# Ledger of designs, part 22: peptides against a protein of PDB entry 4HTP

Target 1, 231 residues: chain A of PDB entry 4HTP
Amino acid sequence: SQTVASHVPFADLCSTLERIQKSKGRAEKIRHFREFLDSWRKFHDALHKNHKDVTDSFYPAMRLILPQLERERMAYGIKETMLAKLYIELLNLPRDGKDALKLLNYRTPTGTHGDAGDFAMIAYFVLKPRCLQKGSLTIQQVNDLLDSIASNNSAKRKDLIKKSLLQLITQSSALEQKWLIRMIIKDLKLGVSQQTIFSVFHNDAAELHNVTTDLEKVCRQLHDPSVGLSD

## One batch from the design tools (peptide; made by RFdiffusion4, then SolubleMPNN)

Design b1_p10_3_s3 (from b1_p10_3 with S3H M4L)
Fold by OpenDDE base, seed 2:
Structure b1_p10_3_s3 (fold): chain B 231 residues (1-231), chain A 10 residues (1-10)
Amino acid sequence: as target 1 above (231 residues)
Amino acid sequence: SAHLEALLAS
């Protein structure tokens, strides 16, 4: 069945997240999120105009925006050191070179950007001159690949984990990879709280999540902002 | 987003 996530480029989500992160005020951050959400809902209504009782919702995007609340997908088993080694190999970086050392020693200030401790930012600057300008993945495809990684981690299939990571990397821009890394590590650094995200999504979202701890259920039941829990 | 708007118009 067709989903909104199968039509939305992952790049669009990443651009939204980038705008949110760069915004200084809470109101501006909220505006950027609301604009993305509203566009998603409008597309949903158009896509499913002739279909009743669809299970499609904002969940595919929400689980990437709030990765700490993921309960369907098991742990990835991926840390910064693993990603560093993978990038060094994939990009054929000299092991003793500047860029390889930046990735491996990301916690130590080595560059001019002051991004020590933020692996995703370090990776971004290494990737920017070396990767494509625009990615080709949809939000659905990203989630499918992340599902594969989690499943293969559980099965201890390191070779298949690497394969899925390579697919993500080779089909993503530097900016998309920055955000993908943050999603995997589960720290987006948006500057807005979980409560704020829920409040913008739906007035009853935080309450429903507190009871169910099920992000998909929250997104599905409260996909219409005009329909409350008691309705 | 401009992309989503374009999809809605198509």
Scores: peptide ipSAE 0.036, ipTM 0.706, DockQ to the pose 0.766
Fold by OpenDDE base, seed 3:
Structure b1_p10_3_s3 (fold): chain B 231 residues (1-231), chain A 10 residues (1-10)
Amino acid sequence: as target 1 above (231 residues)
Amino acid sequence: SAHLEALLAS
């Protein structure tokens, strides 16, 4: 079926997240998220103009913004060390080289950026001179690949997990991979709380989520910001 | 999003 997520580049979400992270004040962080959300809702209305009874919602994006609340897909089984080894192999980095060691020992500061402990940032700087400037994945495609990873992790199919990861990596910019890593590890470091994200999305979102713990239900039932739980 | 706006305009 036709979805908004099938038309929205993953790069657009990543750019929004980057702007949020770089913003110093809460108000500016909220503004960037609101602008993305408003654009999404506007596109939804246009896409589904003649089909009002749809289940399509902001859920595909929301589950990437709040990955800790993911309940539909199972665990990825991916840690920083696995990603480090994969990047070393894929980029053909010398095992005893500086970049390989930075990835493997990401908890130890080696540079001036102070990114110790943040694997995604360390990976970004290794990837930046080596990867595509622009990615080609949509939000739907990213979610499909993540679903594949989770499913294959449950099935203990390491070969297929690697295949899906390679698809993600080879079709993504360094910036997109930074955020993808954070989504997989489930720590975006946006500087805004879950409550703030929900409050911007809908006034009743936090309440509904507290009761149901169902992020998709929250996004679907509260798709229209003007329609409340009791309406 | 500039991309989404462009899609809506088309």
Scores: peptide ipSAE 0.033, ipTM 0.730, DockQ to the pose 0.786
Fold by OpenDDE base, seed 5:
Structure b1_p10_3_s3 (fold): chain B 231 residues (1-231), chain A 10 residues (1-10)
Amino acid sequence: as target 1 above (231 residues)
Amino acid sequence: SAHLEALLAS
C-alpha cells in the first residue's frame, strides 16, 4: 500500500531539521516540528481518505528524527571513519589534501566554524560545492536504503553496504547528507529533547513509548492527536 | 510544509 513517506521528499524533512537546529528558542524549534507534523497528518488524511485501518503513520519520519530509539533495524556498523574514507574515494579527494584531512581528523578543530567533533558538519562543507543542489529521495526510499544497510551489515556484506550508501549519497544534496549522516550516527543535535518531540506529537506518546519502547506502535496508535490511549 | 501542500493540490 502507498504511504505518506513514499510521497514526502527527504529534503523536506532535512530542511525542517535544519530550521529546528538553527532556531534558538524552544518555542521556535517546536513550531518547525509542529508545522512538518501537521502537514504530514493532513497529507495522510487526504491520501487515505477512502481507506480505513491503515497502518501508515508518522513512523517513517519519527524513526529518522529519533534514531536513537530505533529498534527495528539492526546496527548499521557505520562510523565516521568509514564515511570519511568513502567520501574521499567517491569525491576523488587527494588523500593528503585539506578536505580529506578534515574528514579524517574531524575531531580536531579546524578553521573558524568550530565544528570539531561534528563529522556531519565537516562533511557538509566538503560536499556543498561538489554535490547535487537538490536530492531525489523520498523518506521511504531513505528508510529502504537504511534497512538494506542494516541487513547487509548483519550479513557482513560490505560490498552491498557500500552500494546502498552510494545510492544515498549520489541522490542527496549536501544538506540532506549532513542530516543523513547524523541519522546514521544517531545524533541529530536538534537542541530539543525526546520528551518535547513526543509531547508535540501526542500527549500520550511519551507514556506509551515508556511502556512499549515501540516507536512504530506509538506513531500508529497515537496518529490522531485527538484520540488518546484511554479513549 | 509548502511542498506537502503542493502535493495535496496535485
Scores: peptide ipSAE 0.035, ipTM 0.718, DockQ to the pose 0.779
Fold by OpenDDE base, seed 4:
Structure b1_p10_3_s3 (fold): chain B 231 residues (1-231), chain A 10 residues (1-10)
Amino acid sequence: as target 1 above (231 residues)
Amino acid sequence: SAHLEALLAS
C-alpha cells in the first residue's frame, strides 16, 4: 500500500536531524522537528485524500527518530566494531592506516573534533571524502533494509546482514550514514528529550506511550493532532 | 521539507 514513507527521502529526515542537532536552543530544535512533522502530515492528507481508513502514520519516521523505543524490529546484532570492520573492508582502508585506526579505536580521542566515543561522527569524517554518490533511499526503503538486518540477525545469516548493510551504505551519503549508524546504535544525540519529541507530536503521545509502549500505536492513534486520546 | 512541499504542489 501507499505510504508517506515511500515518498519521503531518507535524506530529508537526516537533514532535519542534522538541523536539530546543530540548533543550540530547545525552541529551535522543536521548530525543525515540527516543520518536518507538519510536512509529513500534510503529505499524508494529500496522499490518502480518498482513503480515510489507512494504517499509515508517522511511525516509519518516529521509529528512526526514537530508535531506543523500537519494539517491533528485533535486535540488529550490530555494534560499532562490526561497522568499523565493514567500512575498512568496503573502503579498502589500510588496516594500520589512520582512518582504519580511527574507526577501530573510536573511543580514543584522536582529533580536534572532540568526537571520541561517537562512532557515527568518526565514520562521517572517514566517509565524507570518499562518498561519491548522493543518497537515494526513502524512509520506507531504509526501514525495509533495517527489517532485513534484524530478521537475518535472528536467522544467523551474517552474509545477508552484510548484504543489506552494503545496500544501505552504497545508497547513502556520508551524512545519511552518520544518522543511519546512530539509528542502528540507538543514540541520535539530538539534544532534545523523548518527552519533547512526543509533546511536539501530540499532547497525549507521552501518556499513550507510557501505557502501551507501542510506538506504532502512538503514531497511528494520535496521527491527528486535533484528536485527543479521549475522543 | 522542501521536497514534500514540492510533491504536494505537483
Scores: peptide ipSAE 0.034, ipTM 0.709, DockQ to the pose 0.852

Design b1_p10_3_s4 (from b1_p10_3, 5 letters changed)
Fold by OpenDDE base, seed 2:
Structure b1_p10_3_s4 (fold): chain B 231 residues (1-231), chain A 10 residues (1-10)
Amino acid sequence: as target 1 above (231 residues)
Amino acid sequence: SSSLQALLEA
């Protein structure tokens, strides 16, 4: 069945997240999130106009925006050091070169950007001159690949984990990879709380999540902002 | 986003 996530480029989500991060005020951050959400809901209504009782919802995007609340997908088993080594290999970076050392020693201030401790930002600047300008993945495809990584981590299939990571990397821009890394590490640094995200999504979202701890259920049951829990 | 808007118009 067709889903909104199968049509929405991952780049669109990343651009929204970038706008949120760069915004200084809470109100502006909320505005950017609301604009993305509203566009998603409008597309949902158009896509499913002739279909009743669809299970499609904002969940595919929400689970990437709030990755710490993921309960369906198991742990990736991926840390910054693993990603650093993978990038060095994939990009054929000299091991003793500046960029390789930046990735491996991301916690130590070595550059002019002041991004020490933020691996995703370090990776972004290394990737920017070396990767495509626009990615080709949809939100659904990203989630499918992340599902594969988690499943293969559980099965201890390191070769297949690497394969899925390579697919993500080779089909993503530097900006998309910055956010993908943050999703995997489960720290987006948006500057807005979980409560704020839920409040913008639906007035009853935080309450329903507190009871169910099921992000998909929250997104599905409260996909219409005009319909409350008691309705 | 521009791409989402384009999808709605198609």
Scores: peptide ipSAE 0.028, ipTM 0.692, DockQ to the pose 0.747; fails the geometry check
Fold by OpenDDE base, seed 1:
Structure b1_p10_3_s4 (fold): chain B 231 residues (1-231), chain A 10 residues (1-10)
Amino acid sequence: as target 1 above (231 residues)
Amino acid sequence: SSSLQALLEA
């Protein structure tokens, strides 16, 4: 069936996240998230105008925005060191070169930027001059690839994990990869709390999540901001 | 987003 996520570029989500991160103050951060959410809901209504009782919801985006609440897919089995080695190989970086060492020693300050300990930011600067300016993946495709990684990690199929990672990397801009890394590591550094994200999504979202611990259920049942839990 | 708006208008 048709889904909103199959039409929304992953780049749009990443741009929104970037704006949220760069914004100072809770109000501006909320505004950027709300704008994305409202656009999503409007598109949902248009896409499904002739279809009632669809299961489509904001869940595909929400699970990327709140990756620490992911319960549907299993662990990726991916750490920063694995990604560093993958990038060094893929980009053919000299092993003793500056960029390779930055990736491997991301916890150590280099003096160039205040990015010590943030692997995604270090990766971004290494990738920026070396990758596509615009990615081609939809939110659905990103989730499909992440599902594949998790499933293959469970099955201990390292070759297929690498294949899916390479597909993600080669079809993403540096900015998109920055956020993808943060989604995989489950630390977006948005500067806005989970509670705030839920409150913007729906007044009853936090409560429903606290009871069910089911992010998809929260997104489906509370898709309409005007329909509450008590209704 | 601008892309979503464009999709709505198409």
Scores: peptide ipSAE 0.031, ipTM 0.723, DockQ to the pose 0.891
Fold by OpenDDE base, seed 5:
Structure b1_p10_3_s4 (fold): chain B 231 residues (1-231), chain A 10 residues (1-10)
Amino acid sequence: as target 1 above (231 residues)
Amino acid sequence: SSSLQALLEA
Protein backbone atom coordinates (compact mmCIF):
# COMPACT_ATOMS: atom_id res chain seq x y z
CA SER B 1 0.00 0.00 0.00
CA GLN B 2 1.04 3.57 -0.56
CA THR B 3 2.44 5.55 2.33
CA VAL B 4 2.97 9.18 3.15
CA ALA B 5 6.68 8.47 3.39
CA SER B 6 6.72 7.34 -0.24
CA HIS B 7 5.70 10.84 -1.27
CA VAL B 8 7.56 13.07 1.15
CA PRO B 9 11.02 14.13 0.00
CA PHE B 10 13.80 13.38 2.43
CA ALA B 11 14.90 16.95 1.80
CA ASP B 12 11.77 18.21 3.52
CA LEU B 13 12.60 16.37 6.70
CA CYS B 14 16.18 17.56 6.56
CA SER B 15 15.19 21.17 6.06
CA THR B 16 12.89 20.88 9.06
CA LEU B 17 15.65 19.38 11.17
CA GLU B 18 17.97 22.14 10.04
CA ARG B 19 15.46 24.78 11.11
CA ILE B 20 15.01 23.07 14.46
CA GLN B 21 18.74 22.92 15.04
CA LYS B 22 19.25 26.55 14.12
CA SER B 23 16.45 27.74 16.34
CA LYS B 24 17.60 29.02 19.69
CA GLY B 25 14.45 28.73 21.74
CA ARG B 26 12.44 25.68 22.66
CA ALA B 27 9.25 27.27 21.40
CA GLU B 28 10.68 27.91 17.97
CA LYS B 29 12.09 24.40 17.77
CA ILE B 30 8.69 23.01 18.66
CA ARG B 31 7.01 25.18 16.06
CA HIS B 32 9.14 23.82 13.25
CA PHE B 33 8.51 20.24 14.29
CA ARG B 34 4.80 20.87 14.68
CA GLU B 35 4.56 22.41 11.24
CA PHE B 36 6.16 19.37 9.67
CA LEU B 37 3.98 17.00 11.67
CA ASP B 38 0.79 18.86 10.87
CA SER B 39 1.63 18.83 7.20
CA TRP B 40 2.31 15.12 7.40
CA ARG B 41 -1.00 14.42 9.08
CA LYS B 42 -2.85 16.55 6.58
CA PHE B 43 -1.23 14.68 3.73
CA HIS B 44 -2.04 11.39 5.42
CA ASP B 45 -5.70 12.28 5.66
CA ALA B 46 -5.84 13.24 2.02
CA LEU B 47 -3.88 10.21 0.84
CA HIS B 48 -5.94 7.74 2.83
CA LYS B 49 -9.29 9.49 2.55
CA ASN B 50 -10.99 6.41 1.16
CA HIS B 51 -9.09 3.87 3.21
CA LYS B 52 -9.91 2.78 6.72
CA ASP B 53 -7.63 0.99 9.13
CA VAL B 54 -4.40 1.82 7.39
CA THR B 55 -1.16 0.99 9.15
CA ASP B 56 0.57 4.01 7.68
CA SER B 57 1.77 6.48 10.29
CA PHE B 58 4.44 9.02 11.16
CA TYR B 59 6.77 6.15 12.06
CA PRO B 60 9.00 6.43 8.96
CA ALA B 61 9.84 9.99 9.91
CA MET B 62 9.83 9.50 13.67
CA ARG B 63 12.41 6.74 13.54
CA LEU B 64 14.73 9.10 11.69
CA ILE B 65 14.07 11.93 14.14
CA LEU B 66 14.62 9.67 17.15
CA PRO B 67 17.10 7.16 15.75
CA GLN B 68 18.33 6.18 19.20
CA LEU B 69 14.94 4.57 19.77
CA GLU B 70 15.27 2.34 16.72
CA ARG B 71 14.44 -1.26 17.60
CA GLU B 72 13.40 -2.68 14.25
CA ARG B 73 16.68 -2.33 12.40
CA MET B 74 19.80 -4.04 13.55
CA ALA B 75 23.01 -2.08 13.92
CA TYR B 76 24.41 -0.40 10.84
CA GLY B 77 27.98 -1.11 11.79
CA ILE B 78 28.97 2.27 10.41
CA LYS B 79 31.31 4.65 12.16
CA GLU B 80 32.65 8.05 11.24
CA THR B 81 35.96 6.60 10.08
CA MET B 82 34.21 4.35 7.61
CA LEU B 83 32.26 7.25 6.22
CA ALA B 84 35.37 9.37 6.03
CA LYS B 85 37.14 6.76 3.97
CA LEU B 86 34.12 6.32 1.77
CA TYR B 87 33.88 10.02 1.06
CA ILE B 88 37.57 10.29 0.35
CA GLU B 89 37.22 7.52 -2.18
CA LEU B 90 33.96 8.69 -3.70
CA LEU B 91 34.97 12.32 -4.00
CA ASN B 92 38.47 11.40 -5.08
CA LEU B 93 39.96 13.57 -2.38
CA PRO B 94 43.73 13.67 -2.09
CA ARG B 95 44.66 11.60 0.95
CA ASP B 96 46.99 14.26 2.22
CA GLY B 97 44.65 17.06 1.28
CA LYS B 98 42.91 19.39 3.67
CA ASP B 99 39.45 17.95 3.15
CA ALA B 100 40.51 14.35 3.57
CA LEU B 101 42.37 15.22 6.73
CA LYS B 102 39.37 17.12 8.07
CA LEU B 103 37.21 14.06 7.62
CA LEU B 104 39.72 11.68 9.15
CA ASN B 105 40.61 13.98 12.02
CA TYR B 106 37.12 15.21 12.69
CA ARG B 107 37.69 15.17 16.44
CA THR B 108 40.49 17.70 16.19
CA PRO B 109 39.47 21.33 16.11
CA THR B 110 40.01 22.82 12.69
CA GLY B 111 39.15 26.27 11.50
CA THR B 112 36.73 28.75 13.00
CA HIS B 113 33.53 26.75 12.87
CA GLY B 114 34.08 24.89 16.12
CA ASP B 115 32.81 21.67 14.60
CA ALA B 116 35.29 19.46 16.38
CA GLY B 117 33.75 16.10 17.10
CA ASP B 118 30.81 16.70 14.80
CA PHE B 119 31.62 14.60 11.79
CA ALA B 120 28.38 15.45 10.04
CA MET B 121 29.13 19.16 10.03
CA ILE B 122 32.63 18.60 8.78
CA ALA B 123 31.30 16.37 6.06
CA TYR B 124 28.72 18.97 5.13
CA PHE B 125 31.33 21.59 4.36
CA VAL B 126 33.36 19.15 2.33
CA LEU B 127 30.29 18.03 0.42
CA LYS B 128 28.65 21.40 -0.14
CA PRO B 129 30.73 22.44 -3.14
CA ARG B 130 30.79 18.92 -4.58
CA CYS B 131 27.32 17.45 -4.29
CA LEU B 132 23.89 17.90 -5.79
CA GLN B 133 21.95 20.95 -4.76
CA LYS B 134 18.77 18.93 -4.44
CA GLY B 135 18.33 15.31 -3.54
CA SER B 136 15.85 12.92 -5.08
CA LEU B 137 15.11 10.47 -2.28
CA THR B 138 11.86 10.09 -0.41
CA ILE B 139 11.71 9.25 3.27
CA GLN B 140 10.61 5.74 2.36
CA GLN B 141 13.54 5.26 0.02
CA VAL B 142 15.94 6.43 2.70
CA ASN B 143 14.45 3.98 5.16
CA ASP B 144 14.63 1.19 2.60
CA LEU B 145 18.29 1.86 2.04
CA LEU B 146 18.96 2.03 5.76
CA ASP B 147 17.15 -1.28 6.17
CA SER B 148 19.40 -2.73 3.52
CA ILE B 149 22.49 -1.46 5.28
CA ALA B 150 21.43 -2.96 8.60
CA SER B 151 20.51 -6.27 7.02
CA ASN B 152 23.74 -6.50 5.08
CA ASN B 153 25.74 -5.57 8.14
CA SER B 154 24.20 -8.50 9.94
CA ALA B 155 25.05 -10.68 6.97
CA LYS B 156 28.60 -9.29 6.84
CA ARG B 157 28.16 -8.17 3.25
CA LYS B 158 30.39 -5.13 3.16
CA ASP B 159 30.09 -4.77 -0.58
CA LEU B 160 26.34 -4.43 -0.40
CA ILE B 161 26.59 -2.00 2.48
CA LYS B 162 28.81 0.17 0.35
CA LYS B 163 26.40 -0.08 -2.53
CA SER B 164 23.50 1.17 -0.44
CA LEU B 165 25.59 3.94 1.05
CA LEU B 166 26.60 5.06 -2.41
CA GLN B 167 22.98 5.18 -3.45
CA LEU B 168 22.20 7.36 -0.47
CA ILE B 169 25.14 9.66 -1.05
CA THR B 170 24.83 10.11 -4.79
CA GLN B 171 21.16 11.00 -4.55
CA SER B 172 21.44 13.45 -1.68
CA SER B 173 22.46 17.06 -1.22
CA ALA B 174 25.14 18.05 1.23
CA LEU B 175 22.51 19.12 3.73
CA GLU B 176 20.64 15.86 3.39
CA GLN B 177 23.86 13.94 3.88
CA LYS B 178 24.66 15.89 7.01
CA TRP B 179 21.41 14.76 8.55
CA LEU B 180 21.67 11.26 7.14
CA ILE B 181 25.04 10.88 8.82
CA ARG B 182 23.56 12.03 12.10
CA MET B 183 20.72 9.55 11.71
CA ILE B 184 23.17 6.72 11.12
CA ILE B 185 25.36 7.75 14.03
CA LYS B 186 22.16 8.29 16.04
CA ASP B 187 22.89 11.79 17.27
CA LEU B 188 20.87 14.59 15.71
CA LYS B 189 21.87 17.37 18.10
CA LEU B 190 18.50 19.05 17.71
CA GLY B 191 18.57 20.70 21.10
CA VAL B 192 15.11 19.39 21.94
CA SER B 193 14.44 16.41 24.18
CA GLN B 194 12.78 13.15 23.29
CA GLN B 195 10.05 14.02 25.74
CA THR B 196 9.34 17.24 23.91
CA ILE B 197 9.14 15.46 20.57
CA PHE B 198 6.69 12.96 22.02
CA SER B 199 4.64 15.64 23.72
CA VAL B 200 4.23 17.53 20.48
CA PHE B 201 3.34 14.36 18.62
CA HIS B 202 0.69 13.21 21.11
CA ASN B 203 -0.09 13.79 24.77
CA ASP B 204 0.06 10.07 25.48
CA ALA B 205 3.08 9.26 23.34
CA ALA B 206 5.70 9.31 26.07
CA GLU B 207 3.62 7.08 28.29
CA LEU B 208 2.90 4.56 25.58
CA HIS B 209 6.53 4.46 24.55
CA ASN B 210 7.65 3.99 28.14
CA VAL B 211 5.45 0.92 28.37
CA THR B 212 5.93 -0.62 24.95
CA THR B 213 9.29 0.73 23.77
CA ASP B 214 7.73 0.33 20.33
CA LEU B 215 8.03 3.49 18.31
CA GLU B 216 5.92 2.18 15.46
CA LYS B 217 3.14 1.25 17.83
CA VAL B 218 3.29 4.70 19.36
CA CYS B 219 3.03 6.36 15.98
CA ARG B 220 0.27 4.09 14.75
CA GLN B 221 -1.93 4.01 17.83
CA LEU B 222 -1.56 7.69 18.52
CA HIS B 223 -1.72 8.89 14.94
CA ASP B 224 -4.74 11.05 15.69
CA PRO B 225 -3.85 13.68 18.26
CA SER B 226 -7.49 13.89 19.34
CA VAL B 227 -7.77 10.21 20.22
CA GLY B 228 -6.08 9.14 23.42
CA LEU B 229 -5.07 5.79 24.85
CA SER B 230 -8.16 5.65 27.01
CA ASP B 231 -10.63 6.55 24.27
CA SER A 1 5.68 22.36 4.96
CA SER A 2 5.17 24.16 1.67
CA SER A 3 6.49 21.19 -0.25
CA LEU A 4 4.01 18.86 1.38
CA GLN A 5 1.25 21.28 0.52
CA ALA A 6 2.43 21.24 -3.06
CA LEU A 7 2.21 17.46 -3.05
CA LEU A 8 -1.36 17.67 -1.84
CA GLU A 9 -2.24 19.98 -4.67
CA ALA A 10 -0.59 17.89 -7.35
Scores: peptide ipSAE 0.032, ipTM 0.718, DockQ to the pose 0.753
Fold by OpenDDE base, seed 4:
Structure b1_p10_3_s4 (fold): chain B 231 residues (1-231), chain A 10 residues (1-10)
Amino acid sequence: as target 1 above (231 residues)
Amino acid sequence: SSSLQALLEA
């Protein structure tokens, strides 16, 4: 079945997240998220105009925005060190070179950007001069690849994990990879709380999540902002 | 997003 996520570029989500991160105030952060959400809902209504009983929801995006609440997908088994090694290999970086060392020693302050401990930001700067300017993945494709990674991790298929990671990397811009890394590591550093995200999504979202701990259920049941839990 | 709006107009 057609989903909104199959049409929305992953780049659009990443751009939204970037705007949120760069925004200084809570109100501005909320505005950027709300704009993305509203656009998503409008597209949903248009896409499913003749199909009222659909399971499609904001879940594909929400699980990337709140990756720490992911419960459907099993563990990726991916840490920063693994990604560092992968990038060194993929980009053919000299092992003793500056960029390789930055990736491997991401916790050590080395630069003026103050990005120590943020592997995604370090990776971004390494990737920026080396990657595509624009990615080609949809949100659905990103989730499919992440599902593959999790599945292959559970099956201990390291080669297949690498394959899926390479597909993500080669089809993503540096900015998209920055956010993808943060999604995998489960730390987006948006500067806005989970509660705020839920409150913007739906007034009853936090409550329903607290009871169910099911992000998909929250997104599906509270898809319409005008329909409450008691409705 | 601009892309979503474009899809709606498409």
Scores: peptide ipSAE 0.029, ipTM 0.713, DockQ to the pose 0.884

Design b1_p10_4_s1 (from b1_p10_4, 3 letters changed)
Fold by OpenDDE base, seed 2:
Order: structure tokens, then sequence, then C-alpha cells
Structure b1_p10_4_s1 (fold): chain B 231 residues (1-231), chain A 10 residues (1-10)
């Protein structure tokens, strides 16, 4: 099925998130999110111009931006220590080397960047000189792989979890992996509240989410910013 | 605007 998420590169979302994180003020953070959202809605209208009653919405992106509100997929069963070990193996890092130790001891301030406790940032700097500059995954493909990880975690298929993680890693830039890690750990550190994200998306989004706790329903029902809950 | 999204609309 044709979805906006099947066309939007994951890199575009990550670049937006990076801009939001680096922005100092609330207004600038909101602007970057709004620009991405507006572009998404515009593309949606173009893609579905000749189709009525589509189920496509901003949900594929929203569930990555607000991963703590995910209710469709179950737990990944992935922690920083697992990722550290995977990266050491995949990148063939010396176990007693500086970069391996940084990943394993990410809570200890060992670097000049002040990234202690932020595994995603530590991973970024290790990955930057070692991986591709531009990823190839769409937002839909990322969600498909994350769905696979959650499903296989439930089924206790560790080998298949590793396979899906390898697909994510090998097809993603260092920046994309930084954000992917934060999505998996469910802490984006954007500096904007959930309420702000909802308010920018739609005036009624927070209310509808409070009632339904269904992020997909919120995104679908409030897809048009001009149509309210009472309309 | 994200240049990649703009290219998709073009």
Amino acid sequence: as target 1 above (231 residues)
Amino acid sequence: MNPSLEALLA
C-alpha cells in the first residue's frame, strides 16, 4: 500500500530531530517540527489526491518521535549493554580498546564531549568515522524492522533480533543510528514536551490521546489540522 | 523545508 512513510527517508526525520535538539529556544524547536509536519501533510495530499478514506497518517513518524507512547508493538528487550556488545562485534573493535570501553562504560565520563550517560551520543562518535554517510532506509522500513524486533523478542528469537538490528545498523548513518538508539531506549532528549508536540500536531491531539491512549487513532482522526473533534 | 521531502513533491 502507498504510504507517506514508504517514501520519506528515515534520514529526513533524523535531520529534523537533530535540528530540534540543537535549537536553543522553544519557538525554534517548534518551527523545525512544524516544517517537517507540514511537508508530510503536503506530500500526503499529493500522494492520496485520487483516493478517499485512506488510513495513512502521520502515525509512522509520530510513534518514533513519541516512542514512550508506543502501544502497538511490544518491548524490544534491548538495552545499552546489548547494543554496546553488538557494535563491538560488528565494527570489530578491540575489546580492550578505547572505543569498546567507551561503549561498555558509557556512564563514566571518559571523553571530552560531556556525553556521559548518553549511550546514543557515545555510539555516534564511535560510528561516525566507520559507517556510511547517508542511510537508505525509509520511515516505513525502520518501523517494519522495529516491529520485527519486538515480535521476535516476544518469541525469544534472539538470532532474528540480531538480524534485524544488523539490517538497521548497516543501512544507517551514524546520525541515524544515534536517533534510532534513542527511539529504542525511548528517550529522544529533544527539549520539548509531549504536550508541545501534540499541540503543534493538532489543537485537540492531547485531549484525544488522554481519552483513547491510541496514538494511531489520534494521528488518523486529527490528520487535518482544520478539522476538530467536535466537527 | 527538508530538501529530501521537497524533492518528493517535485
Scores: peptide ipSAE 0.041, ipTM 0.760, DockQ to the pose 0.760
Fold by OpenDDE base, seed 4:
Structure b1_p10_4_s1 (fold): chain B 231 residues (1-231), chain A 10 residues (1-10)
Amino acid sequence: as target 1 above (231 residues)
Amino acid sequence: MNPSLEALLA
């Protein structure tokens, strides 16, 4: 189906998230998120100009920004250790080498960056000199691959999980993989609360989510910031 | 506006 997510590069979301993370103040963090959201809504209006009744919404992005609120997609069955082993294999890292050990022992402080416990950051530095500079995936493609992973996890198809992961990895920059890992692990470390994200999205978003616990419903019903829950 | 989205709108 024709969706905004099918057109928006995953890199754009990751760049926004990176800007949010690097911003020190709440106001600056909010600004970066708002700019992305406003651009998304503007594109939505243009894309669906002749189609008033569409189910398309910010949901494909929102579920990646707030992955802990994901309810549609089942568990990935992926942890840091699995990813570490996958990267060691994929990158042909010596098992006893520095980078392999960093990935496997990500909880132990080893470097000057203070990234202990943040597997995504450790992976980023390992990947940065080894990966493509620019990814090619859209937000929709990322979600499709994540759906595949979840489905195959439920079906206990480990080989197919690996296939989808490899597709994600090989088509993503180091920065995109950093954020992808955080989405899979469900810890983005943005420094902005869920409540703040909802408040920027729509004034009634937090309330509707509290009642429904349905992130897609929140995004669909409140896609227009000028239309309230009671309208 | 996001540069990529802006390009898509043009």
Scores: peptide ipSAE 0.034, ipTM 0.714, DockQ to the pose 0.751
Fold by OpenDDE base, seed 1:
Structure b1_p10_4_s1 (fold): chain B 231 residues (1-231), chain A 10 residues (1-10)
Amino acid sequence: as target 1 above (231 residues)
Amino acid sequence: MNPSLEALLA
């Protein structure tokens, strides 16, 4: 069956996340998230207008927005150092060159931008002049590739992990890769709490998550903001 | 609204 995530570009989520991150006030951050969520729900209603009892929900997006709450996927087995080495190889960066050293030594302040310790930001600046301006992946495709990475990590299939990573990288803009890295590392740096995200999604979301720790269940059961847990 | 999602609704 068709899902909303199969139609929504990953770029749209990344653009929303970027807006949230750049916004200074909590209210503005919330607004950007709410706008994305409302659009998602509207599209869901249109897509499923003739279908009852669908299991489709905001879960595919929510698990990328709150990656620290991911429980369906096993560990990726990916750290910043692995990504640094992969980018150096893929981009054919000189090992002793400025950009390679930036990626490898991302924790050490090298510039005025204050990006020290944020590998995703370091990667973004290295990638920006070298990558596509617009990616081609949907949210569903990103999740499929991430599922593949986690599964293959469990199976110790390093070759297939690399393959999936390359698919993600080659089909993503620098901005999309910035956010993808943060999703993999599980630190989005949005400046809004998990509680805030849940509260915007549904009034009962935090409570249901606290009890179940099941993000999919939260998204499915509380898909309709007007229907509560007590209903 | 997200412009891309709006386009999908059109």
Scores: peptide ipSAE 0.035, ipTM 0.720, DockQ to the pose 0.769
Fold by OpenDDE base, seed 5:
Structure b1_p10_4_s1 (fold): chain B 231 residues (1-231), chain A 10 residues (1-10)
Amino acid sequence: as target 1 above (231 residues)
Amino acid sequence: MNPSLEALLA
């Protein structure tokens, strides 16, 4: 069945996340998230106008926005050091070169940007002059690849993990990879709380999640902002 | 509205 996630470019989510992160005030952060969510819901209504009983929901996006609440996927088994090595290999960076050292020593401040400890930001600057300007992945495809990584990590299939990572990397812009890294590491640094995200999504979302701890259920049951838990 | 999503609906 068709899903909203199969149509929405991953770049759109990343652009939204970037706007949220760059916004200083809580109100602006909320606005950017709400605009994305509203657009998603409108697209959902249009896509499923003739289908009353669909399981499609905001879940594919929500699980990327709140990756720390992921319970469906097993662990990726991916750390910053692994990604650093992969990028060095893929980009053919000199091992003793400035960019390779930045990736490997991401915890040590080397520049004026204050990006120390934020591997994703360091990676972004290394990738920006070397990667595609526009990615081609949908949110669905990103989730499929992440599912593959988790599954293959459980199965100890390192070669297949690398394959899926390469697909993600080669089909993503530097900005998309920045956010993808943060999703994998499960730290988006948005500057907005989980509670705020839930509150914008639905008034009852935080309560339902506290009871069920099931993010998919939250997204599905509370898809319509006008329909509450008591209804 | 996200302009990209609007374009997908057009």
Scores: peptide ipSAE 0.041, ipTM 0.761, DockQ to the pose 0.710

